# Designs tried in a protein design run: peptides against a protein of PDB entry 7Q4I. Part 191

Target 1, 281 residues: chain A of PDB entry 7Q4I
Amino acid sequence: HENSTIAERLYSEVRVLCWIMTNPSNHQKKARHVKRTWGKRCNKLIFMSSAKDDELDAVALPVGEGRNNLWGKTKEAYKYIYEHHINDADWFLKADDDTYTIVENMRYMLYPYSPETPVYFGCKFKPYVKQGYMSGGAGYVLSREAVRRFVVEALPNPKLCKSDNSGAEDVEIGKCLQNVNVLAGDSRDSNGRGRFFPFVPEHHLIPSHTDKKFWYWQYIFYKTDEGLDCCSDNAISFHYVSPNQMYVLDYLIYHLRPYGIINTPDALPNKLAVGELMPEI

## One batch from the design tools (peptide; made by RFdiffusion4, then SolubleMPNN)

Design b2_p26_1_s3 (from b2_p26_1, 16 letters changed)
Fold by OpenDDE base, seed 2:
Structure b2_p26_1_s3 (fold): chain B 281 residues (1-281), chain A 26 residues (1-26)
Amino acid sequence: as target 1 above (281 residues)
Amino acid sequence: SLLLALKRFSELIKKEKYYHPGMDFP
C-alpha cells in the first residue's frame, strides 16, 4: 500500500495551475500526451494555443503561431489566467508541450513560500537580466502575486514590459518581472542541486555529455555539477521530453519500485512570512 | 553502476536539438 497522505496535503495546500504552451499542429502530437501523463497531477491544466480544442481543453489566444509569437502568447496566456483563473490556484506554472514536470516535487519546493510573495522559480540563467531569468523550456512557476504584478503593473507599461510580440519569451518575461520587483527565486535543494532542467535527464546526468564551451555553462546562474550530483532527488522538470519518454518517465517515477526500498520524506520546512525567501546557499 | 546503465540508455534516446536562449533561430 502506498502512503500518499503528505502528497494529498500538499495538493490541497499548494494549488498549482499548469498552463501548457502549444499550437494546433501539436495538439494531438504532443499536448495530448502531457494531459495523459504529468498534467493530470496539476490542480488545473490549461493548454494555451491559437485554436480551441475541446478534447484537449485548449484555449484560443488572440495570437499568431511561430517562434516569433511565443512572447505574445505568454502575455496573452497570463492575461487570460488573471482574468479567469487567478483564484483557482496559488502558483502558476508555464511549461512547453515537451516539458515533463513532477508536480509533487514542485509543491514541496513551494510549500514554505507565501503565494502573496512576489516570486517566481525555474532554471535560472544569468545573461540579459540582472537578477537572472528562468529558462522557458524548463518551465517556470509564478506566485499569485507575481501574476498580478505581471498583468496589472508590467504589461500595461511599455517602459516596463515589451509591447511587441517578438523576442525570446523567457528573457522578456524575466525583464518585465524584474521591473515590477518580482524576485527570481533560488529553486535549488538544500544540497545546492538544481530542480528545473532545460534538457532531458540524460544530458544532465551523463558527465562530459557537452563540451565546456557549450553555451549552457555560460548561461547557468548557479554553479552545477555533472553526473548523479547534477540533479536534486526532488527534481521538478525536464525539457525536450518526447511523448514516448513522458510515458516512460510516468512509469519509472510513479509505478516502478525496487522491492524492499522505502523512501521516508523529509519533514516540511517552516512556512515563511509574506515577502520572505529561503536563505541562499 | 547506475551511471553505466544511464549511459547505455542514452544511446537509445534520440539527441534533441538544443535551443539557445535569447536567440531567434530561423
Scores: peptide ipSAE 0.032, ipTM 0.655, DockQ to the pose 0.173
Fold by OpenDDE base, seed 4:
Structure b2_p26_1_s3 (fold): chain B 281 residues (1-281), chain A 26 residues (1-26)
Amino acid sequence: as target 1 above (281 residues)
Amino acid sequence: SLLLALKRFSELIKKEKYYHPGMDFP
């Protein structure tokens, strides 16, 4: 018998709406596999598309498809969330249809924070945005207040937020959020290990997969090592996860257990005040 | 060593091309 009491508590206390960036061509190929795996563990799951799909719970946003429209889709997705779902959750995760997320680990990271704190988390990159921005592929999570500021304060002001739909969506939202004083949080664990990953586990866990000239090493905000110390034991996300790998990860994380090993969860940290962040490591 | 095993394993992983944030999209 599995003891899920703490996970169940966090499910109730740290409510997460997950929205998945997808398109009609990926509804069956990718998005449905998110819905059938990790997406089940979100308090609310919505697929943001250009076409409605009632089986998937996909919303047709008033945007075109293609990479150059991702920023437009992100803006419309958060507008939709703010209008229809802002009170349905405390935290609002963006993920791609090839992102895998361990939602319980995200709830654990988010637990001390107030959803009224203007903060967002993800894999922090350093270019283009002074405070950094969160990698789009690794997924990023906004507090309720961050969503409010983004939609109400940033989006209506072309000086604060790009009105055009072109550009890298993660960079553009990062600029907008910075301009409304939404803080780019530190997602690392107490050992300084990352939790959000823009690649598959293999690429992070295996040393020398990439050379030090690889763009990632220039983009990461916090210096991290490859190998065993790359990744938190409470890792939250991985990107470029194929549909088949999602089911493998679901099995490995939630079903496969080493007999006789019982993990005691760490004690929950104290709650932070509104506007307070955990100290950087 | 575990490090050596991981290094050897890395050679078996097919390197994929990834897009990165801030890249000019074609």
Scores: peptide ipSAE 0.031, ipTM 0.657, DockQ to the pose 0.115
Fold by OpenDDE base, seed 3:
Structure b2_p26_1_s3 (fold): chain B 281 residues (1-281), chain A 26 residues (1-26)
Amino acid sequence: as target 1 above (281 residues)
Amino acid sequence: SLLLALKRFSELIKKEKYYHPGMDFP
């Protein structure tokens, strides 16, 4: 027995197309489990592959497989979305086939923003791109205008966007988006807690004697804490989530309830004008 | 809280090795 009225409203008002980065070898091993868990909560779900799979709803993009082609696949995925699906959603999420996403929390974060604002959100990293870029594994979400600018303005211009298919896809899209004035948004909550995470919950929630030399601390754009203060109560994503962990997360988030605890959702914020961002915290 | 539940669950998960961006997987 759940009251989903607000979630249903946001499902209609904040439409999200999720595209999943996958490959033919992972259709059954990983992608299918995304479809059976969090992916069912997207307004539209598409698997971007090198081979068609009608059972999965996978698209065969004109790219090779392997890590050296991830940037090529990202470019072709957004070209495909722009050509076929630009009006099917307001926001366009990239995720990996081992990313877990709480789509309702993403809709809550996105609610005040106009899809016509050139903005994107995710786990912001500071290297290589002046405004930062969003971690590929944590997933990142583009506004409709951001997709338009990426596909129409950036991709056709080799001076704005890398023409070859090599390189780190998240860095390369970050460069392209910056070059067309798509803003790297702040996805943190009002307490300064992150919402998009490039690792599993264990690595964020459990204080580790992690060496301060760990690359993550050099990459993260905003200061973050470990333990229970690491993460928003409205966290959006985690990466390196196994298929089994996806089902466990789905159970814990959507089914398991402590008896007698009723959460009242916060009031929705006011909508922003086109081009307006939330104040920095 | 959800975070407490996730923390408790996470304690039961095997520690995985993660690769940084740009690292090739073996």
Scores: peptide ipSAE 0.029, ipTM 0.688, DockQ to the pose 0.308; fails the geometry check
Fold by OpenDDE base, seed 5:
Structure b2_p26_1_s3 (fold): chain B 281 residues (1-281), chain A 26 residues (1-26)
Amino acid sequence: as target 1 above (281 residues)
Amino acid sequence: SLLLALKRFSELIKKEKYYHPGMDFP
C-alpha cells in the first residue's frame, strides 16, 4: 500500500502533456513500451510520428522520417500541440521513444513555477546558444507560455526560427526559444545535482565511465560529477533506455521497496511569481 | 557496495553509442 496523496495533488496542479518523438518503425518496438511504463503517468500522452496509429495514440505529422527531419518534426509537433492541446496541460515535455521519465519528480521541480513564465527545463548544454539549450535526448519541458511564444512568435519568423527542417532539433529550438525570450531554466536540485540526463543511469552513476575528454563534459552547462553525486535523488529523466530497461526502471522506482524504510517527501517550496525563477546554485 | 551492485547491473546493460546531434554542427 502506498500513500500517493501528494503525488495525486501534483498530478492535478502540475499538468504535463508528454509528446514522444517516434517513427512508424518504432511504434511497436519502442513507443508502446513508453505507453506501458512512464507515459501512463503523464496527464496527456501523444506520440508524434509520420503515420497515424490509433492503438498507440500516434499522430501523423506532415514530415519525413530520419534524423535530418527531427527539427521539422519538432516544429510540427509543437504546432499540433498548440492547435489542439495548449489548454490540456501546464507543461509540455518532449521525450524520445527511448527516454525514461519520472513524471512525479518533474512535477516536483515544476511546482513553484508559473506555466505563464516563459521558461523551459532539461539537461542544459552551453555551446551554440548563449543562454544554453536543452539536450534533445534527455527530454525538455516547456511552459505553456514557452509553447505559445515558440509557435506564435518564433516559428512564423525566419529571422527568429530556422524555416527549413535541417539541423540539430535541440539546438534549433534552443535558438528559437532564446530569440523570443524563453528562459533556459536551471533544473538542478537544491544540492546542485542534475535531474535530466542524456544517458542511462549507469553512465552517470559509475565513476570513470568516460574520461574528461568525453564531449559531455565540454557541453554540460553546469559543473557536474560522476558517481552518486551526479544525480538528484529526485532525478527526472534518462536517455538510451531500452524497452526492457523501462520495465526494470518502472519496477525499481514504483514497486521495489526496502522493508521498514518510509520515505517522507520534503515540503513543497513556495510558488514563484510570473517571470520569477529559482535562484541559481 | 552500492557501486559494485551498480557495476554488476551495468554489465547486463548493452553499451549504447552515445551521440549528440549538435556535435556535428558549428
Scores: peptide ipSAE 0.033, ipTM 0.673, DockQ to the pose 0.173

Design b2_p26_1_s4 (from b2_p26_1, 14 letters changed)
Fold by OpenDDE base, seed 1:
Structure b2_p26_1_s4 (fold): chain B 281 residues (1-281), chain A 26 residues (1-26)
Amino acid sequence: as target 1 above (281 residues)
Amino acid sequence: SLRLALLLFSELVKKEKYYHPGMDYP
């Protein structure tokens, strides 16, 4: 017997549109597996591509393919969302077609925040952007007001937002959002543990997996540890998750239960006012 | 050799897997 009453409440009160960055070569290989796993727990799920796919529900954006066009695709994806879907959700998640997301844990993190607060969350990196920026692969979530500011205030102004389609997608959106006073939020839990992860669980959970010279340790905005203390019990995302691993994670998180162990959820925090953030830890 | 191609592909996949934005900036 399962009690989903709080998860159902959060599904209604914290509405999430998930858009998936994909391409035509990945529709069947990757994106379809997102749709069959974690993507079904979004309030709305859209695949952003260069070609339409009616089986996938993929949108053909007016952009080319390849890494050099990811920034162009992100700009057109948020323009499309603003034009067609800005009222369909309160929060707007970008994820890759190999990102896995626990949407209920994201709703729990977002619950206290107003969608009219200009904020976004993800795995925060410190280079290139003064307030930091969110890792593209870990996925990042914008408030409705953050999407409005990005599309209406930043994108039309070449001084605020890069007009060409080149550059690192996550850095460029991070610059644009900073320039319109969208705040780079803290996604850590009350213990200071991260929730958005730019790698697979194995790479975060196994101590000494990487050399201390590995770029990630220089890029992370907040100090993090390796091992079981790396990650919140309410972790939100992992990147480089294979299609097969998505089904394994879906089974482990939503179906597999240790008999006789009942997790009681923590009480929901108080809601914040518009423009108010949780204190940084 | 097929082994070298698989190693190069594995290294390419690792290099893509460990990509960071600072590789595109001078």
Scores: peptide ipSAE 0.039, ipTM 0.666, DockQ to the pose 0.043
Fold by OpenDDE base, seed 3:
Structure b2_p26_1_s4 (fold): chain B 281 residues (1-281), chain A 26 residues (1-26)
Amino acid sequence: as target 1 above (281 residues)
Amino acid sequence: SLRLALLLFSELVKKEKYYHPGMDYP
């Protein structure tokens, strides 16, 4: 027996549309497992593809397939969301078909923020974009106002947003969002621990003898530790999660409980005004 | 040998896991 009262409140007050980046070859192999695991905890779940799939609820976007067209797919996905779904949610998560997301932890992070604040959150990287950009694989979440600015102000202007479909998807949206004054938020918890992760839990939790030359240490915007201090107790996402690992994570997070340990949730913070951010830690 | 194939697969999986799409971005 679980007490979900606070999670149910946040489900109603912090509405999240999750869109999943996928392709027709991955509908059955990957995307279906998102739908059967963490994707069921979104207020709305949409799979963005090049082919329609009525069993999956996949949308056929007017884009080609391949790594070189991910930016094109992201632009068309947000155009589709703005046209059909902008009022269905307050927050709009992009994730990959191998991203795992703890949606309740994301709602907790987002709770103080107004969806009319031009902000987005994710795993912040420092290269290419002055304010930083959010890693595509870790997933990133836009406010409703951020989606509006992206689609209405940025996308129609080739000076603000790349018209071509080539380039790194996460860098290009990061440039576009900066150019329309959408703020790259800090997703860290009160202890300075990250919440969005571009790798599997194993790669963050186990101190790797990773060479200090590993690109991640050059890309990460905020200093992060390895081991158990790497990750917030309210972690939101992990990337490169296999379908089998999604079911394992779903079991460990939502079903497996140590007997006699009861977690009391922290009190919800005060809501911020429109345009206000949490202070930097 | 099966061991060399497993090493090559582990290196391929490592390369995929360590590839960032923006790494080669100009």
Scores: peptide ipSAE 0.031, ipTM 0.647, DockQ to the pose 0.052; fails the geometry check
Fold by OpenDDE base, seed 4:
Structure b2_p26_1_s4 (fold): chain B 281 residues (1-281), chain A 26 residues (1-26)
Amino acid sequence: as target 1 above (281 residues)
Amino acid sequence: SLRLALLLFSELVKKEKYYHPGMDYP
């Protein structure tokens, strides 16, 4: 018998709306596999597309398709969430249709934070944005207050937020959020290990899989080691996860157990005040 | 050498695969 009591408590206390960036060509190829795996563990799951799909629960946003429209789609997705769903959750995760997320580990990371704290988390990158920005592929999670500030304060002001739909969506939201004093949080664990990953587990866990000249090492905000010490035991996300790999990860994480090993969960940290962050390690 | 070309191609394919849409990753 699995004891899920703490996970069930966190499911109730740390409500997460997950929105998935997708397109009509990926509804059947990718997005449905998110819905069939990790997306089931969100409190609410919405697919943001250019076409409605009632089987998927996909929303048709008033945007075109293609790489140059991802920023437009992100703006319209958060507008839609703010208008229809801002009270349905405390935290609002963006993920791609090839991102895999361990939602329980995300709830554990988010537990001490108030959803009224203007903060967001993800894989922090250092270029283009002074405080950093969160990698789009690894997924990023906004507090309810961060969504409010983004939609109400940033989006209506062309000086704070890019009005056109061009540019890198993750950089552009990172600029907008910085301009409304939404803090780029530290998602690392107490050992300084990352939780959000812009690549598959193999690329982070295997040393020398990439050259030291690989762009990622220049982009990562926090220094990280290669190998097993790269990654938190409470890792949250991986990117470039194929549909087949989603089912493998779902099996490995939720079904496969080593007999006789019982992990005792760490004690929950104290809750922080509104506007308070965990100290940087 | 063919090995260097394959390594460079593998790195290029990895860079293209990991190219975030709209980001000029170097």
Scores: peptide ipSAE 0.035, ipTM 0.654, DockQ to the pose 0.082; fails the geometry check
Fold by OpenDDE base, seed 5:
Structure b2_p26_1_s4 (fold): chain B 281 residues (1-281), chain A 26 residues (1-26)
Amino acid sequence: as target 1 above (281 residues)
Amino acid sequence: SLRLALLLFSELVKKEKYYHPGMDYP
């Protein structure tokens, strides 16, 4: 028997809408496996595509397909969310159709924050945006106020937000969010360990898996280590997770238990005021 | 050949993993 009482409480108190970046060619190959695994733990799950799929719950956004349209798709996805779903959740996660997310760990991270605080979280990168921006692949989560500011204040203004659909979607949303004073939060745990990861667990957990010249080490906003100290025990996301790996992760995280080990959750932190952030560690 | 296409696809997927889409931003 599992005691999920705290997780159930957080499911109610920290409502998360997850939108999944996908395309029609990936509905069956990738997106349906998100729906069958971690996506079922979102309060609302929507697939953002160029074609409607009633089996998937995919929305046809008025955008073309391909990498050059990811920014266009992100803009239209948040417009759609603002118009139809802004009150359905407190927090709005973007993920890819090969991102895996431990939604309970995200709710734990988000619990102290007000959804009226203009903040967003993810794997923070330092280039291009002064406050940093969140890696697109690791997934990033906006507060309700961040979505409001993005859609209402940033998107209509070409001086604040890029009007064309070209560019790196994560950089462009990062610029737009900065321009409307949405804060790039620190998603690290109390030990300074990351929670959002732009790669699979293996790439972060195995030391020397990448050369020190690997771009990631130049892009990370916060210093991080490789190995077991890379990652929070309450990690939130991983990217480049295959459909098969999603089911493996679901089994390992939610089903596989060492007999006789009972993990007691830490006490919930105090709630922050509107506009207040956790101290940087 | 199908094998070459699969190799090219594997290299493309590998390149996607190791290149950030924003690296070529001025």
Scores: peptide ipSAE 0.034, ipTM 0.661, DockQ to the pose 0.043

Design b2_p26_2_s1 (from b2_p26_2, 19 letters changed)
Fold by OpenDDE base, seed 1:
Structure b2_p26_2_s1 (fold): chain B 281 residues (1-281), chain A 26 residues (1-26)
Amino acid sequence: as target 1 above (281 residues)
Amino acid sequence: EELEKLLEELEKELEEAIKKAESSHS
């Protein structure tokens, strides 16, 4: 017998719309497996594509396919969300069709924050954007106010937001959000451990997996070490997760239990005022 | 352009690193 009472409370109080970046070639190969695994734990799940798929709940955005159109898809996805779904959730997660997300851990991180606070969270990178930007692959989550500012204030203004569809989607949204005073939050736990990861768990958990010259160590905004101390016990996301690994992670996280070990959840933090952030660690 | 090239290089380096990691565990 599972006691889900706190998770059920957070499901109601911290409503998350998840939108998945995909394409028609990946609907059956990748996106369907998101829908069958972690995506079912979102309050709303939408697949953003160039073609409609009624079985998947995929939306056809007015964009072309290819890597050079990811920024175009991100802009049109948030316009679509703002027009049709802005009141369906409090928080709006972007993820890729090979991102795995523990939505309960994201709700726990978001619980103290007001959705009217102009903030977003993810794996923060330091280059190109003064406050940092959130890695696209790790997924990033915007407050309702951040979505409003992005769509209403940033996107219509070519001085605030890039009008063309070229460039890195995560950098370009990071620039746009900074220009409308949306804050790049700290997603780390109380021990300073990361929660959003741009790679699979193996690449973060195993020390010396990458050379010290690997770009990631120059891009991370907060200094993080490799090994068991890399990652929060309440980690939120991993990237490059294969369809098969999504089912393995779903089993390990939600079904596999060590007999006789009972984890008591920490108390929920106090709610912050509108515009208030958790102190930097 | 420089950022796009850097990102393409980084994505490629990452894809190569993932392939190397996958190949070392097979």
Scores: peptide ipSAE 0.023, ipTM 0.614, DockQ to the pose 0.052
Fold by OpenDDE base, seed 3:
Structure b2_p26_2_s1 (fold): chain B 281 residues (1-281), chain A 26 residues (1-26)
Amino acid sequence: as target 1 above (281 residues)
Amino acid sequence: EELEKLLEELEKELEEAIKKAESSHS
C-alpha cells in the first residue's frame, strides 16, 4: 500500500481546477487521454472546446477554431470558470491537450501561497512582458485572485487587455495580468531547477547540441542547465507529450518503483501571508 | 542504430514543434 496521506492532504488543501485547451478534432485523439491519465488528479477537470462533448465534460466556448483563436478561447475559458467554478478551486491551471502535468508537484509548489495572492506560475519567458509571461505550452496556473483580476478588471478594459482574439495567447494573458498587478511568480525549486517545461522530458534531459541561438535560450527568464540538472525532482509539466507518452509517464511516475528505495518527502514549508512570495533564489 | 533513429525522430519532432511554435508567435 502506498502512503498517500500527504498527497491526500494537499488534494484537499490545494484545490486545483484544470482546464484543457482542445478542439473537436482532438477530443478523441488527445483530450480523452488527458482525462484517462493526469487529468484524473485534478479536483475539477474541464475541456475547453468549440463543441460540447458530454463524454469528455467539454464546454463549447463561443469561439472559432484555429491558432488565431487561442487567445479568444483563453478569455472565454476564464470567463466561464469565473462564472461557474471560481469557488470550486483555489488554483486554476491552463494546459494543452498535449501537456502532461504532475498535479501533486504543483500542489506542493502552491501550498505556501494564498489563493488570494494575485500570482501565477509556469515556465517564465522574458520577451514582450516586463515581468515576464508564462509559456502557453508548459501550462500555467493562476490563483483565484488572479482569475478574478483577469476577468473582472482586465478583460472589460481594452487598454489593459486585448479585445480581439488575435495574438500569441500566452503573451496576451501575460500583458493583461501584468496590467492588473498579477505577479509572475518563480516556479523554480530550492535548487533553482525549473518545474514547468515547454517541451518533452527528452528535449530537456538530453544535452542536445541545440545551437545557442535556439529561441528557447533567448526566451527563458531564468538561467537553466541541460541534462539531469535541468529539471526539478518535483517537476510539474511537460509539453508536446503524445497520447502514448502520457500513459508511459503515468506508469513511470505513479506505478514503477525501484525496489528498496523509499522516497521520504520534505516537510511542508510555512504558509505565506496574503501578497507574500517565496524569496527568490 | 536504434538510438540514432530515436535521435532522428526526436530532431524531426523538434523541428515540427519549432515550426508550430513560430507560427503561433507570428
Scores: peptide ipSAE 0.016, ipTM 0.579, DockQ to the pose 0.201
Fold by OpenDDE base, seed 2:
Structure b2_p26_2_s1 (fold): chain B 281 residues (1-281), chain A 26 residues (1-26)
Amino acid sequence: as target 1 above (281 residues)
Amino acid sequence: EELEKLLEELEKELEEAIKKAESSHS
């Protein structure tokens, strides 16, 4: 028998709305597998598309499809969330339909923070945005106050936020959030290990898998290593996860157990005041 | 699997190349 008491507590105290970036061609191919795996562990799960799907619970946003519309879709998704769902959660995760997320590990990371703190978390990149921005593929999570500032303060002002739908969605939201003083948080664990990953586990876990010239090493905001030290024991997300790999990860993380090994969870940290961040590591 | 990973890496390199191109025009 599993003891889920602390996970159940965090499910109630750290409410997460997950919105999934998808399109009509991926509803059956990708998005339904998110709904059948990790998405069921969100407090609320919404699929953001250009077409409605009653089986998926997809929202038809007033945007076109294609890579050039991702920023437009992100803006309309957060507008929709603010209008209909801002009180349904404390934290608002963007993920792709090929992102896998361990929602319990995200709740653990978020637990000390106030949802009224203007902060967001993810895999932090250093280019284009002074404080950094969060990688779109790894997924990123906004506090309720960050969503409010984005929708109410940033989006209506073309000087603060790009009005057109072109550009890299993760860079553009990163610029907008910086311009309204939403802080780019540090998602690393107490050992300085990352929690949000813009690739599959194998690309991070295998030492020297990539050349040192690979763009990723120039983009990462924090120094990271490859191998077992790459990744927190409380890792939150991986990107480019196929539908089949989602079921494998769901089995490995939630069902497969090494007999006789008992993991005791660490004590929860103290809650921070509004506007406070964890110390930099 | 190796081809899927190569495609994923290439997709990401392409996304980052697009980001670089778009950021250079702003």
Scores: peptide ipSAE 0.065, ipTM 0.738, DockQ to the pose 0.068
Fold by OpenDDE base, seed 5:
Structure b2_p26_2_s1 (fold): chain B 281 residues (1-281), chain A 26 residues (1-26)
Amino acid sequence: as target 1 above (281 residues)
Amino acid sequence: EELEKLLEELEKELEEAIKKAESSHS
């Protein structure tokens, strides 16, 4: 028997809408497995596509398919969320159909923050955007106020937000959010360990797995190490997670337990005021 | 070996995707 009392409290107090970037060719191959695993732990789960799928809960956005339309799809996804779902949650997660997310760990990170604080979190990258931007693959989470500012203030203004649908979606939303004073938060834990990962666990956990010239080490906003110290014990996301790996992760995280080891959750931090951030580490 | 190859392939695909995105901003 598990004690879920704190997780249940956070489920109610830190409401998360998860939207999944997908396409019609991936509804059955990838997106369905998100719905069958970690997506169940969102307060609301929506698949953003170019075709409607009532079995998946997929929305047909007025965008074309392909990599060159990801930014267009992200803009239309957040417009759709703002119009239909802005009050259904406090926080709005973008993830890919091959992102795995530990939603409880995300709620723990978000708990101190007001959803009226213009902030967003993810794997922060340093290029192109002065405050940084969040990696698209690792997934990123906007506060309700961040979504409001993005849709109402940024998107209607071509000087603040790119009007065309081309470009890197994560960079372009990062530029738009900076231009409306949405803060790029620090998602690291109290030990300075990352929580959002643009790769599978193995990539981060294996020391010297990547060359030091690998672009990731030049893109990361915060210095991180490889090995077991790479990752928070409260890690939130991993990318490039296959459908099979989603079920493995679901088993390892939620079912597999070492006998006689009891995890005692840390105390919840104090809630921050509106506009207040946790101190940088 | 298979996992390492998969990771290398994914890294390469991502690097190529970033380069394409960067080229659309230059």
Scores: peptide ipSAE 0.030, ipTM 0.698, DockQ to the pose 0.085

